Peptides against a protein of PDB entry 6B4E. Designs and how they scored, part 90

Target 1, 295 residues: chain A of PDB entry 6B4E
Amino acid sequence: TNFDKISKMFWHYKDKIAQIKQDIVLPIKKADVNVRNLLSRHKRKINPKFGQLTNSNQQLFKIQNELTQLINDTKGDSLAYHWILNFIAKAVVHQAETEVRVKPESALPLGKLTLYLLVQFPELQELFMARLVKKCPFVIGFTCEIDTEKGRQNMGWKRNNENKWEDNTSYDERMGGILSLFAIITRLQLPQEFITTTSHPFPIALSWHILARICNTPLNLITNTHFVILGSWWDAAAVQFLQAYGNQASKLLILIGEELTSRMAEKKYVGAARLRILLEAWQNNNMESFPEMSP

## One batch from the design tools (peptide; made by RFdiffusion4, then SolubleMPNN)

Design b2_p17_6_s2 (from b2_p17_6, 6 letters changed)
Fold by OpenDDE base, seed 4:
Structure b2_p17_6_s2 (fold): chain B 295 residues (1-295), chain A 17 residues (1-17)
Amino acid sequence: as target 1 above (295 residues)
Amino acid sequence: ETAATPEEQEWLDKVLS
């Protein structure tokens, strides 16, 4: 694992966030009133769609079509188009932070929707990754110290209006929610209409990167959050990961579930305990996956 | 279903080591 490369990638996306603000968000505030009104209306229509997802594929397809239409309405203006995609990127991640956080299985319909949009609108990919890395750098296997204010900020810690850091549980759960979404995306197949024409934008190999990079992370930087997000990943993608990489996947699952947890046993991390339980369940041929969506 | 290519598998093996 080349951590310098990972760090460069991390900062690339941090810079991208700044660029998005400068080149997309701020300019729209000065745009024509008609454009602003259009985007305001679209924002209001788009935002609730993510919460309307259920375990139904029919509902998913309905929402996909509705969002596609709404996004296409903005394509006549490049700035408006990029603005709405950036809004969607933010909204998807926000949904992961809120709903997926408390209901991990909701990552499946959200992930399917997101993957569809990422393929349908390729310009969303960079916007989405930038937002993911900003909010949850674990998605690229990046971690740094959190003993400084800057370190916490880099790792996606939030402060409230009183400038108080969020509690550890809230942070862990948010990171788990975001990581669950990303994990789902990496293990999903492309929609049928794209399989022969498009490569997967965030393939299962990115899940490998997450696990491998965490395994290679200096132990002094490993926190409870690392184990929480590994557990979230496990629930979301372990079955499909094993299907993809077979014996090599097994080795890596053992590394995170047994070796990494053992190395950190003295910390008594609750996330590590859960991950150990997941490992043991797998060893007993009881690995579970999220339920498939209904037709 | 997802499968690694031979080239990907080699890379994965390297990363795993």
Scores: peptide ipSAE 0.026, ipTM 0.709, DockQ to the pose 0.113; fails the geometry check
Fold by OpenDDE base, seed 1:
Structure b2_p17_6_s2 (fold): chain B 295 residues (1-295), chain A 17 residues (1-17)
Amino acid sequence: as target 1 above (295 residues)
Amino acid sequence: ETAATPEEQEWLDKVLS
């Protein structure tokens, strides 16, 4: 694992966030009143859609179509179009932070919707990835120290209105939610209409990168959160990961489930204990996945 | 099914060695 490369990637996306603010968010505030009104209306229509997802594919397709239409309505103005996509990127990640964290299986419909939008609107890809990395650097296997304020900020820790850091449980759950979404996206097949014409924007190989990079992370930087997000990833993608890479996947799952947990045993991380349980379940031929969506 | 990238395979080999 080349950690310098990962660091460069991390900072690339941090810079992208700053660019988005300067080039998209701030300029819209000075845009024509008609454009601002359009975007305000669209924002209000778009935002509830993510919460309307269920385990129904029919509902998913309905929402996909509605969002597609709403996004297409903005294409006449490039700035408006990018603003809407950035809003969607933020909204999707926010949904992962709030809903997926408490109901991990909700990552599946959200992931399907997101993947569809990522393919349908390619400009969303960089916007979405930048937001993901900002909120949850684990999606690219980035880790830094959290004994400094800057380190915590880089790793996506939030402060409340009283300038107090969020509690560990809240952070772990948020990271788990975001990573669950990303993991789902990586293991989903492209929608039928795109499978023959488009490459997957965030393929299963990115899951491999996450696992491998975490395995190679210096042990002094490994925290309970690492194990929590690995567990979240496992629930979301382990079955499909094994299908994709076979024996090589098995080796890597053993590395995270057995070797990494063993190396950190002295810390008695709750997340590590859960990951070992997942490993053991797999070894006993009881690996579970999220239930498939209904028609 | 997707094969591991050469870099991924190399990493795996190193870790498992």
Scores: peptide ipSAE 0.031, ipTM 0.696, DockQ to the pose 0.084; fails the geometry check
Fold by OpenDDE base, seed 3:
Structure b2_p17_6_s2 (fold): chain B 295 residues (1-295), chain A 17 residues (1-17)
Amino acid sequence: as target 1 above (295 residues)
Amino acid sequence: ETAATPEEQEWLDKVLS
């Protein structure tokens, strides 16, 4: 693992976030009143759509169509188009932080919707990845020390209005929610209509990168959060990961589930204990996946 | 299907050896 490369990627997306603010968000505040009104109306229509997802494919397709129309309505103005995509990127990640956090299986319909939008609107890809990396650097296997304020900020820790850091449980759960969404996206197949025309924007190989990079992370930087997000990833994608890489996947699952947990046993991390349970379930042929969506 | 990169495979082999 080339950690210098990962760091460069991390800072690339940090720069991208700054660029988005400068080139998209701030300019819209000075845009024509008609454009601002249009975007305000669209924002109000788009925002509730993510919460309207269910385990129904019919409902998913309905929402996909509605969002597609709303986004297409902005294509006549490049700035408006990029603004609405950036809004969607933020909204999707927010949904992962809130809904997926408490109901991990909700990552499946959200991931399907997101993947569809990423393919349908390629400009969403960089906006979405930048937001993901900002909120949850684990999606690219980035880890830094959290003993400093800057380190915590870089790893996506939030402060409240009183400048107090969020509690460890809240951080762990948010990271788990975001990573669950990303893991789902990586293991989903493209819709049939896109398979022959485009490559997967965030393929299963990115799940490999996450696991491998975490395994290569210096042990002094490994925290409970690492195990929590590995558990979240496991629930979301382990079955499909095994299907994709076979024996090589098995080796990596054993590495994170057995070897990494054993090396950190003295810390007694709750996340590590859960990951051990998942490993044992797999060894007993009881690996579970999220329920499939209804027609 | 996307395979592991040669670098990732080499690392995995070293860790597991």
Scores: peptide ipSAE 0.031, ipTM 0.704, DockQ to the pose 0.087; fails the geometry check
Fold by OpenDDE base, seed 5:
Structure b2_p17_6_s2 (fold): chain B 295 residues (1-295), chain A 17 residues (1-17)
Amino acid sequence: as target 1 above (295 residues)
Amino acid sequence: ETAATPEEQEWLDKVLS
């Protein structure tokens, strides 16, 4: 694992967030009234769509079509188009932080919707990754110390209006929710209409990066959160990961489930205990996946 | 089976050796 490369990627996306604010978010406030009104109306229509997802593919396709039309309405103005995509990127991540954290299986319809949009609108990819890395650096296997204010900020910790840090449980759950979404995206097949014409923008190989990079992270930087997000990843993608990489996947699952948990046993992390349970379930031929969506 | 990236394969070989 090249940690310098990971760090460079992390800071690249941090810079991208600043650029988005400067070049997209702020300039739109000076756009003509027609553009601003269009975006305001579209924002109001788009925002509730993510909460309308269910375990139904029919409902998913309906929402995909509605969002596609709304986004296409903005293509005549490059700034408006990028603004609406950035809004969508933020909304998807927010949905992961709020809904997926309490109902992990909801990552499946959300992930399918997101993957469709990422392929249909390629400019969404960098906007989405920048938002993911800002909120949950674990998606690229980045870890730093959290003993400093800057370190906590870099790792996606939030402060409230009273400048108080969020509690550990809230942070763990948010990270788990975001990671669940990303894990689902990496293990999903492209929609049928894109399979022969487009490469997967965030393929299952990115799950390799997450697991391998965490395994190589210095032990003094490993926290309960690392095990929580590994457990979230496991629920979301372990079955499909094994299908994709076979014996090589098995080796990596043993590394995180057995070796990493054993090396950190003295810490008695609750997340690590859960990961051990998941490993044992797999060893007993009881590995579970999220239920498939209905027609 | 899909192959691991060269970097991941090298890492796995090192850790599992």
Scores: peptide ipSAE 0.025, ipTM 0.687, DockQ to the pose 0.087; fails the geometry check

Design b2_p17_6_s3 (from b2_p17_6, 6 letters changed)
Fold by OpenDDE base, seed 5:
Structure b2_p17_6_s3 (fold): chain B 295 residues (1-295), chain A 17 residues (1-17)
Amino acid sequence: as target 1 above (295 residues)
Amino acid sequence: ETAASPEEQEWLEKVLS
């Protein structure tokens, strides 16, 4: 694992967030009244769509079509188009932080919707990754110390209006929710209409990177959160990961489930205990996946 | 089965050695 490369990627996306604010978010405030009104109306229509997802593919397709039309309405103005995509990127991640954290299986319809949009609107990809890395650096296997204020900020910790850090449980759950979404995206097949014409923008190999990079992370930087997000990833993608890489996947699952948990046993992390349970379930031929969506 | 990338394979070999 090249940690310098990972660090460069991390800071690239941090810079991208700053650029988005400067080049997209702030300039739109000076746009003509027609553009601002269009975006305001579209924002109001788009925002509730993510909460309207269910376990139904029919409902998913309906929402996909509605969002596609709304986004296409902005293509005549490049700034407006990028603004609406950035809004969508933020909204998707927010949905992961709020809904997926409490109902992990909701990552499946959200992930399907997101993957469709990422392929249909390629400019969304960098906007989405920048938001993911800002909120949950674990998606690229980045870890730093959290003993400093800057370290906590870099790892996506939030402060409230009273400048108080969020509690550990809240942070763990948010990270788990975001990672669940990303894991689902990496293990999903492209929609049928894109399979022959487009490569997967965030393929299953990115899940491999997450696991491998965490395994190679210095042990003094490993926290309960690492095990929580590994457990979230496991629920979301372990079955499909094994299908994709076979014996090589098995070796890596053993590394995180057995070796990493054993090396950190003295810490008695609750997340590590859960990961051991998941490993044992797999060893007993009881590995579970999220239920498939209905027609 | 999808093969791991050369970099991923090298990492796996290193970790398992």
Scores: peptide ipSAE 0.034, ipTM 0.714, DockQ to the pose 0.084; fails the geometry check
Fold by OpenDDE base, seed 2:
Structure b2_p17_6_s3 (fold): chain B 295 residues (1-295), chain A 17 residues (1-17)
Amino acid sequence: as target 1 above (295 residues)
Amino acid sequence: ETAASPEEQEWLEKVLS
């Protein structure tokens, strides 16, 4: 694992967030009133769509079509188009932080929708990844110390209005929700209409990177959160990961499930205990995946 | 099966060594 490369990626996306604010968000505030009104209307129509997802593919396709139309309506103005995509990127991550954290299986329809949009609108990819890394650096396997305010900020910790850090459980759950979504995206196949013409924007190899980078992270930087997000990843993608990489996948799953948990046993992390349970279930040929969506 | 990239294999070998 090249940690310098990972750090460069992390800061690249931090810079991207600043650039998005400067080049997309702020300029729209000074844009023509008609453009601002259009975007306000579209924002109001788009935002509830993510909450309308169910375990139904029929409902998914309906929402995909509706969002496609709404986004296409903005293509006449490049700034408006990028603004609406940035809004969508933020909304998707927010949905992961709120809904997926409490209902992990909801990551599947959300992930399918997101993957469709990422392929249909390629400009969404960098906007979405920047937002993911800002909120949950674990998606690229980045870890830093959290003993400082800057370190906590870099790792996506939030402060409340009283300038107090969020509760550890809240942070863990948010990170788990975001990571679940990303894991799902990495293990989904492209829709049939794209599979022969487009490469997967966030392929299963990115799941490999997450696991490998965490395994190589200095032990003094490993926290309960690392095990929580590994558990979230496991539920979301372990079955498909094994299908993709076979014996190599097995080795890596054993490293995170057995070796990493054993090395950190003295900490008695709750997340580590759960990961051990997942490992044991797999060893007993009882690895589970999220159920497929209905027609 | 999708084979791991050379970089990924190197990471795995390093961790396993």
Scores: peptide ipSAE 0.037, ipTM 0.720, DockQ to the pose 0.098
Fold by OpenDDE base, seed 1:
Structure b2_p17_6_s3 (fold): chain B 295 residues (1-295), chain A 17 residues (1-17)
Amino acid sequence: as target 1 above (295 residues)
Amino acid sequence: ETAASPEEQEWLEKVLS
């Protein structure tokens, strides 16, 4: 694992966030009133859609079509188009932070919707990835120290209105929710209409990177959160990961589930304990995945 | 099904050695 490359990637996306603010968000505030009104209306229509997802594919397709139309309505103005996509990127990640954290299986419909949009609107890809990395650097296997304010900020820790850091449980749950979404995206097949014409924008190989990079992370930087997000990843993608990489996947799952947890046993991390349980379940031929969506 | 990249395989071998 080349940590310098990972760091460069991390900062690339941090810079991208700053660029988005300068080039998309701020300029819209000075845009024509008609454009601003259009975007305001569209924002209000788009935002509820993510919460309307269920385990129904029929509902998913309905929402996909509605969002597609709403996004297409903005294509006549490049700035408006990018603004809407950036809004969607933020909204999807926010949904992961709030809903997926408490109901991990909701990552599946959200992931399917997101993947569809990522393929349908390629400009969303960089916007979405930048937002993901900002909120949850674990998606690219980035880790830094959190004993400094800057370190905590870099790792996506939030402060409340009283300038207090969020509690560990809240942070762990948010990170788990975001990573669950990303993991789902990486293991989903492209929609049928795209499978023969388009490459997957965030393929299963990115899951491999997450696991491998965490395994190679200096042990002094490993926290309970690392194990929590690995557990979240496991629930979301382990079955499909094994299908994709076979024996090599098995080896890597053993590395995270057995070796990494063993190396950190002295810390008695709750997340690590859960991950070991997942490993043991797999070893007993009881690996579970999220239920498939209904028609 | 996607095979692991050569780099990923090399990493795995190093970690397992």
Scores: peptide ipSAE 0.035, ipTM 0.720, DockQ to the pose 0.083; fails the geometry check
Fold by OpenDDE base, seed 3:
Structure b2_p17_6_s3 (fold): chain B 295 residues (1-295), chain A 17 residues (1-17)
Amino acid sequence: as target 1 above (295 residues)
Amino acid sequence: ETAASPEEQEWLEKVLS
């Protein structure tokens, strides 16, 4: 694992976030009133759509079509188009932080919707990844120390209005929610209509990167959060990961579930204990996946 | 199917050896 490369990637996306603010968000505030009104209306229509997802494919397709139309309505103005995509990127990640956090299986319909949009609107890809990395650097296997304020900020820790850091449980759960979404996206197949025309924007190989990079992370930087997000990833993608990489996948699952947890046993991390349970369930042929969506 | 990179496979083999 080349950690210098990962760091460069991390800072690339930090720069991208700054660029988005400068080139997309701030300019729209000065745009024509008609454009601002259009985007305000679209924002109000788009925002509730993510919460309207259910375990129904029919409902998913309905929402996909509605969002597609709303996004297409903005294509006549490049700035408006990029603004609405950036809004969607933020909204999807927010949904992961809130809904997926409390109901991990909701990552499946959200992931399907997101993947569809990422393929249908390629400009969403960089906007979405930048937002993901900002909120949850674990999606690219980035880890830094959290003993400093800057380190915590880089790892996506939030402060409240009183400048107090969020509690560890809240941080862990948010990171788990975001990573669940990303894991789902990586293990989903493209819709049939896109398989022959485009490559997967965030393929299963990115799940490999996450696991491998965490395994190579210096042990002094490994926290409970690492195990929490590995558990979230496991629930979301372990079955499909095994299908994709076979024996190599098995080795990596054993490495995170057995070896990494054992090396950190003295810390008594709750996340590590859960990951051990998941490993044991797999060893007993009881590996579970999220329920499939209804027709 | 996307395979793991040669570098990742090599790393895995080294760690497991």
Scores: peptide ipSAE 0.034, ipTM 0.713, DockQ to the pose 0.085

Design b2_p17_6_s4 (from b2_p17_6, 7 letters changed)
Fold by OpenDDE base, seed 5:
Structure b2_p17_6_s4 (fold): chain B 295 residues (1-295), chain A 17 residues (1-17)
Amino acid sequence: as target 1 above (295 residues)
Amino acid sequence: ETAASPEEQKWMDEVLS
């Protein structure tokens, strides 16, 4: 694992967030009144749709079509188009932080919707990845120390209005929610309409990156959060990961479930204990996946 | 099977061989 490369990627996306603010978010405030009104109306229509997802594919397709129309309405103005995509990127990640964290299986319909949009609107890919890395650096296997204020900020820790850090449980749950969404996206097949014409923007190989990079992370930087997000990933993608990489996947699952947890046993991390349980369930031929969506 | 990135393939060869 080349950690210098990972750090460069991390800072690339940090710079991208700043660029988005300067080149997309701020300029739109000075845009034509008709454009601003259009975006305001579209924002109000788009925002509730992510919460309207269910375990129904029929409902998913309805929402996909509605969002597609709303986004297409903005294509006549490049700035408006990029603004609405950035809004969607933020909204999807926010849904992961709020809903997926408490109901992990909700990542499946959200992931399907997101993957569709990422393929249908390629400009969403960089906007979405930048938002993911900013809020959950674990999606690219980035880790730094959290003993400093800057370190915590880099790892996506939030402060409230009173300048107090969020509690550990809240942070762990948010990271788990975001990682669950990303894991689902990586293990989903492209929709049938795109499978022959487009490459997967965030393929299962990115799940491999996450696991491998965490396994190679210096042990002094490993926290309970690492095990929490590994558990979230496991629930979301372990079955499909094994299907994709076979014996090599098995070896890597053993590395995270057995070897990494054993190396950190003295810390008695709750997340590590859960990951051991998941490993044992797999060894007993009881590996579970999220239920498939209904027609 | 899906292929890993060149970097992760190198890691896999070193760690999982």
Scores: peptide ipSAE 0.026, ipTM 0.712, DockQ to the pose 0.104
Fold by OpenDDE base, seed 2:
Structure b2_p17_6_s4 (fold): chain B 295 residues (1-295), chain A 17 residues (1-17)
Amino acid sequence: as target 1 above (295 residues)
Amino acid sequence: ETAASPEEQKWMDEVLS
């Protein structure tokens, strides 16, 4: 694993967040009043759509069409278009932090919607990835120490109004929610209309990166969170990962499920215990995946 | 099976070898 490359990628997206603020978010505040009003209306219409997702493909398609129309209405102004896409990127990640963290199976409809939007609106891809990396660096397999304030900030830890760090459970759950969404996206097939004309923007190979990079992370940097997000990834994508890469996938699952957990056994991490249970279920031919959505 | 990119294969070989 090339950790220098990973670090460069991490800081690239950190810089991208700063660039988005400077070039998209701040300028729109000075834009024409009609543009600001349009975006305000669209924001109000778009935001509820993510909470309207269900296990129904019919409902998904409805929401896809509605969002497509709303986004297309902004294409006449490049700044407005990029602003609304950035808003969507933030909203999707927020949905993962709030809903997916408590209901992991909700990642499937959210992931399908997100993948559709990423393909329909390619400019969303960098905006979305930047937001993901800022909120959950685990999506690119980045890890740093959290013994410093800067380290915690880099790893996506939040502080409350009293400048107190969030509790470990809250952080673990948020990271798990975000990673579940990303894992789902990586293992989804493109919609039929795009398969022959478009490459997958975040393919299953990115799951390889996550697992491999975590396996190669120095043990002194491994925390309970690493095992929590690996468990979240497992629930979201392990079945499809095995289908995609066969024996190579199997070896990697054993590395994270058996070897990594064993090396960290003295820490008695709850996340590691759960990952061991998932490994054992697989060994007993009982690996589970999220149920498919209804028509 | 989905073919890995040359870069991915290299990284996987580093971990799995």
Scores: peptide ipSAE 0.030, ipTM 0.721, DockQ to the pose 0.079; fails the geometry check
Fold by OpenDDE base, seed 1:
Structure b2_p17_6_s4 (fold): chain B 295 residues (1-295), chain A 17 residues (1-17)
Amino acid sequence: as target 1 above (295 residues)
Amino acid sequence: ETAASPEEQKWMDEVLS
């Protein structure tokens, strides 16, 4: 694992966030009143859609169509189009932070919707990835120290209005929620209409990157959060990961589930204990996946 | 099916061989 390259990628997306602010968010505030009103109306219509997802494919398709229409309405103005996509990127990640963290299986419909939008609107891909990396650097296997304020900020820690860091449990759950979404996206097949004409924008190989990079992370940087997000990933994608890479996947799952947890046993991380339970369940031929969505 | 990146493949070969 080339950690310098990962670091460069991390900072690339951090720069993208700054660029988005300068080139999209700030300029729209000075845009024509009609454009601002359009975007305000669309924002209000779009935002609740993510919470309207259920375990129903029928409902998913309805929402996909509604969002597609709303996004297409903005294409006449490039700035408006990019603004609405950036809003969607933020909203999807926010949904992962709030809903998926408490109901991991909700990542499946959210992931399906997101993947559809990523393919339908390719400009969303960089916007979404930048937001993901900002909020949860684990999605690219990036880790830094969190003993400094800057380190915590880089790893996506939030401060409240009293300038206190969020509690560890809240951070772990948020990271788990975001990573669950990303893991789901990586293991989903493209929608039928795209499968023969488009490459997957965030393929299962990105899950491999996450696991491999975490396995190679210096042990002094490994925290409970690493194990929490690995557990979240496992629930979301382990079955499909094994299908994709077979024996090599098995070896990597053993590395994270057995070897990495054993190396960190002295820390008594709750996340590590859970990951070992997942490993043991798999070894007993009881690996579970999220239930498939209904028609 | 999607293969691992060349970098991860190298890592895999080094660690998992």
Scores: peptide ipSAE 0.027, ipTM 0.716, DockQ to the pose 0.102
Fold by OpenDDE base, seed 3:
Structure b2_p17_6_s4 (fold): chain B 295 residues (1-295), chain A 17 residues (1-17)
Amino acid sequence: as target 1 above (295 residues)
Amino acid sequence: ETAASPEEQKWMDEVLS
């Protein structure tokens, strides 16, 4: 693992977030009133769509079509188009932080919707990844110290209005929710209409990178959060990961489930205990995946 | 099927050796 490369990638996306603010968000505030009104109306229509997802494919397709139409309505103005995509990127990540956090299986319909949009609107890809890395650096296997304020900020920790850090449980659950969504996206197949013409924007190889990079992370930087997000990833993608990489996947699952948890046993991390339970379930041929969606 | 990269395979071999 080249940690310098990962750090460069992390800071690239930090710069991208700053660029998005300067080039997309701030300019729209000064745009023509008609453009601002259009985007306000679209924002109001788009925002509830993510919460309207269910375990129904029919409902998913309905929402996909509605969002596609709403996004296409903005293509006549490049700035408006990029603004609405950035809004969607933020909204999807927010949904992961709130709904997926409490209902992990909801990552499946959300991930299917997101993957569809990422393929339909390629400009969403960089906007979405930048938002993901900002909120949850674990998606690229980045880890830094959290003993400093800057370190905590870099790792996506939030402060409230009183400048107090969020509690550890809240942080862990948010990171788990975001990582669940990303894991689902990496293990989903492209829709049939795109599979022959488009490469997967965030393929299963990115799940490999997450696991490998965490395994190579200095042990003094490993926290309970690392085990929580590994458990979230496991629930979301372990079955499909094994299908994709076979024996190599198995070795890596053993490394995170057995070796990494054993090395950190003295810390008595709750997330590590859960990951060991998942490992044991797999060893007993009882690995579970999220329920499939209904027609 | 997407195989592990040569770099990732090298790392895996080093960790398992």
Scores: peptide ipSAE 0.028, ipTM 0.714, DockQ to the pose 0.086; fails the geometry check

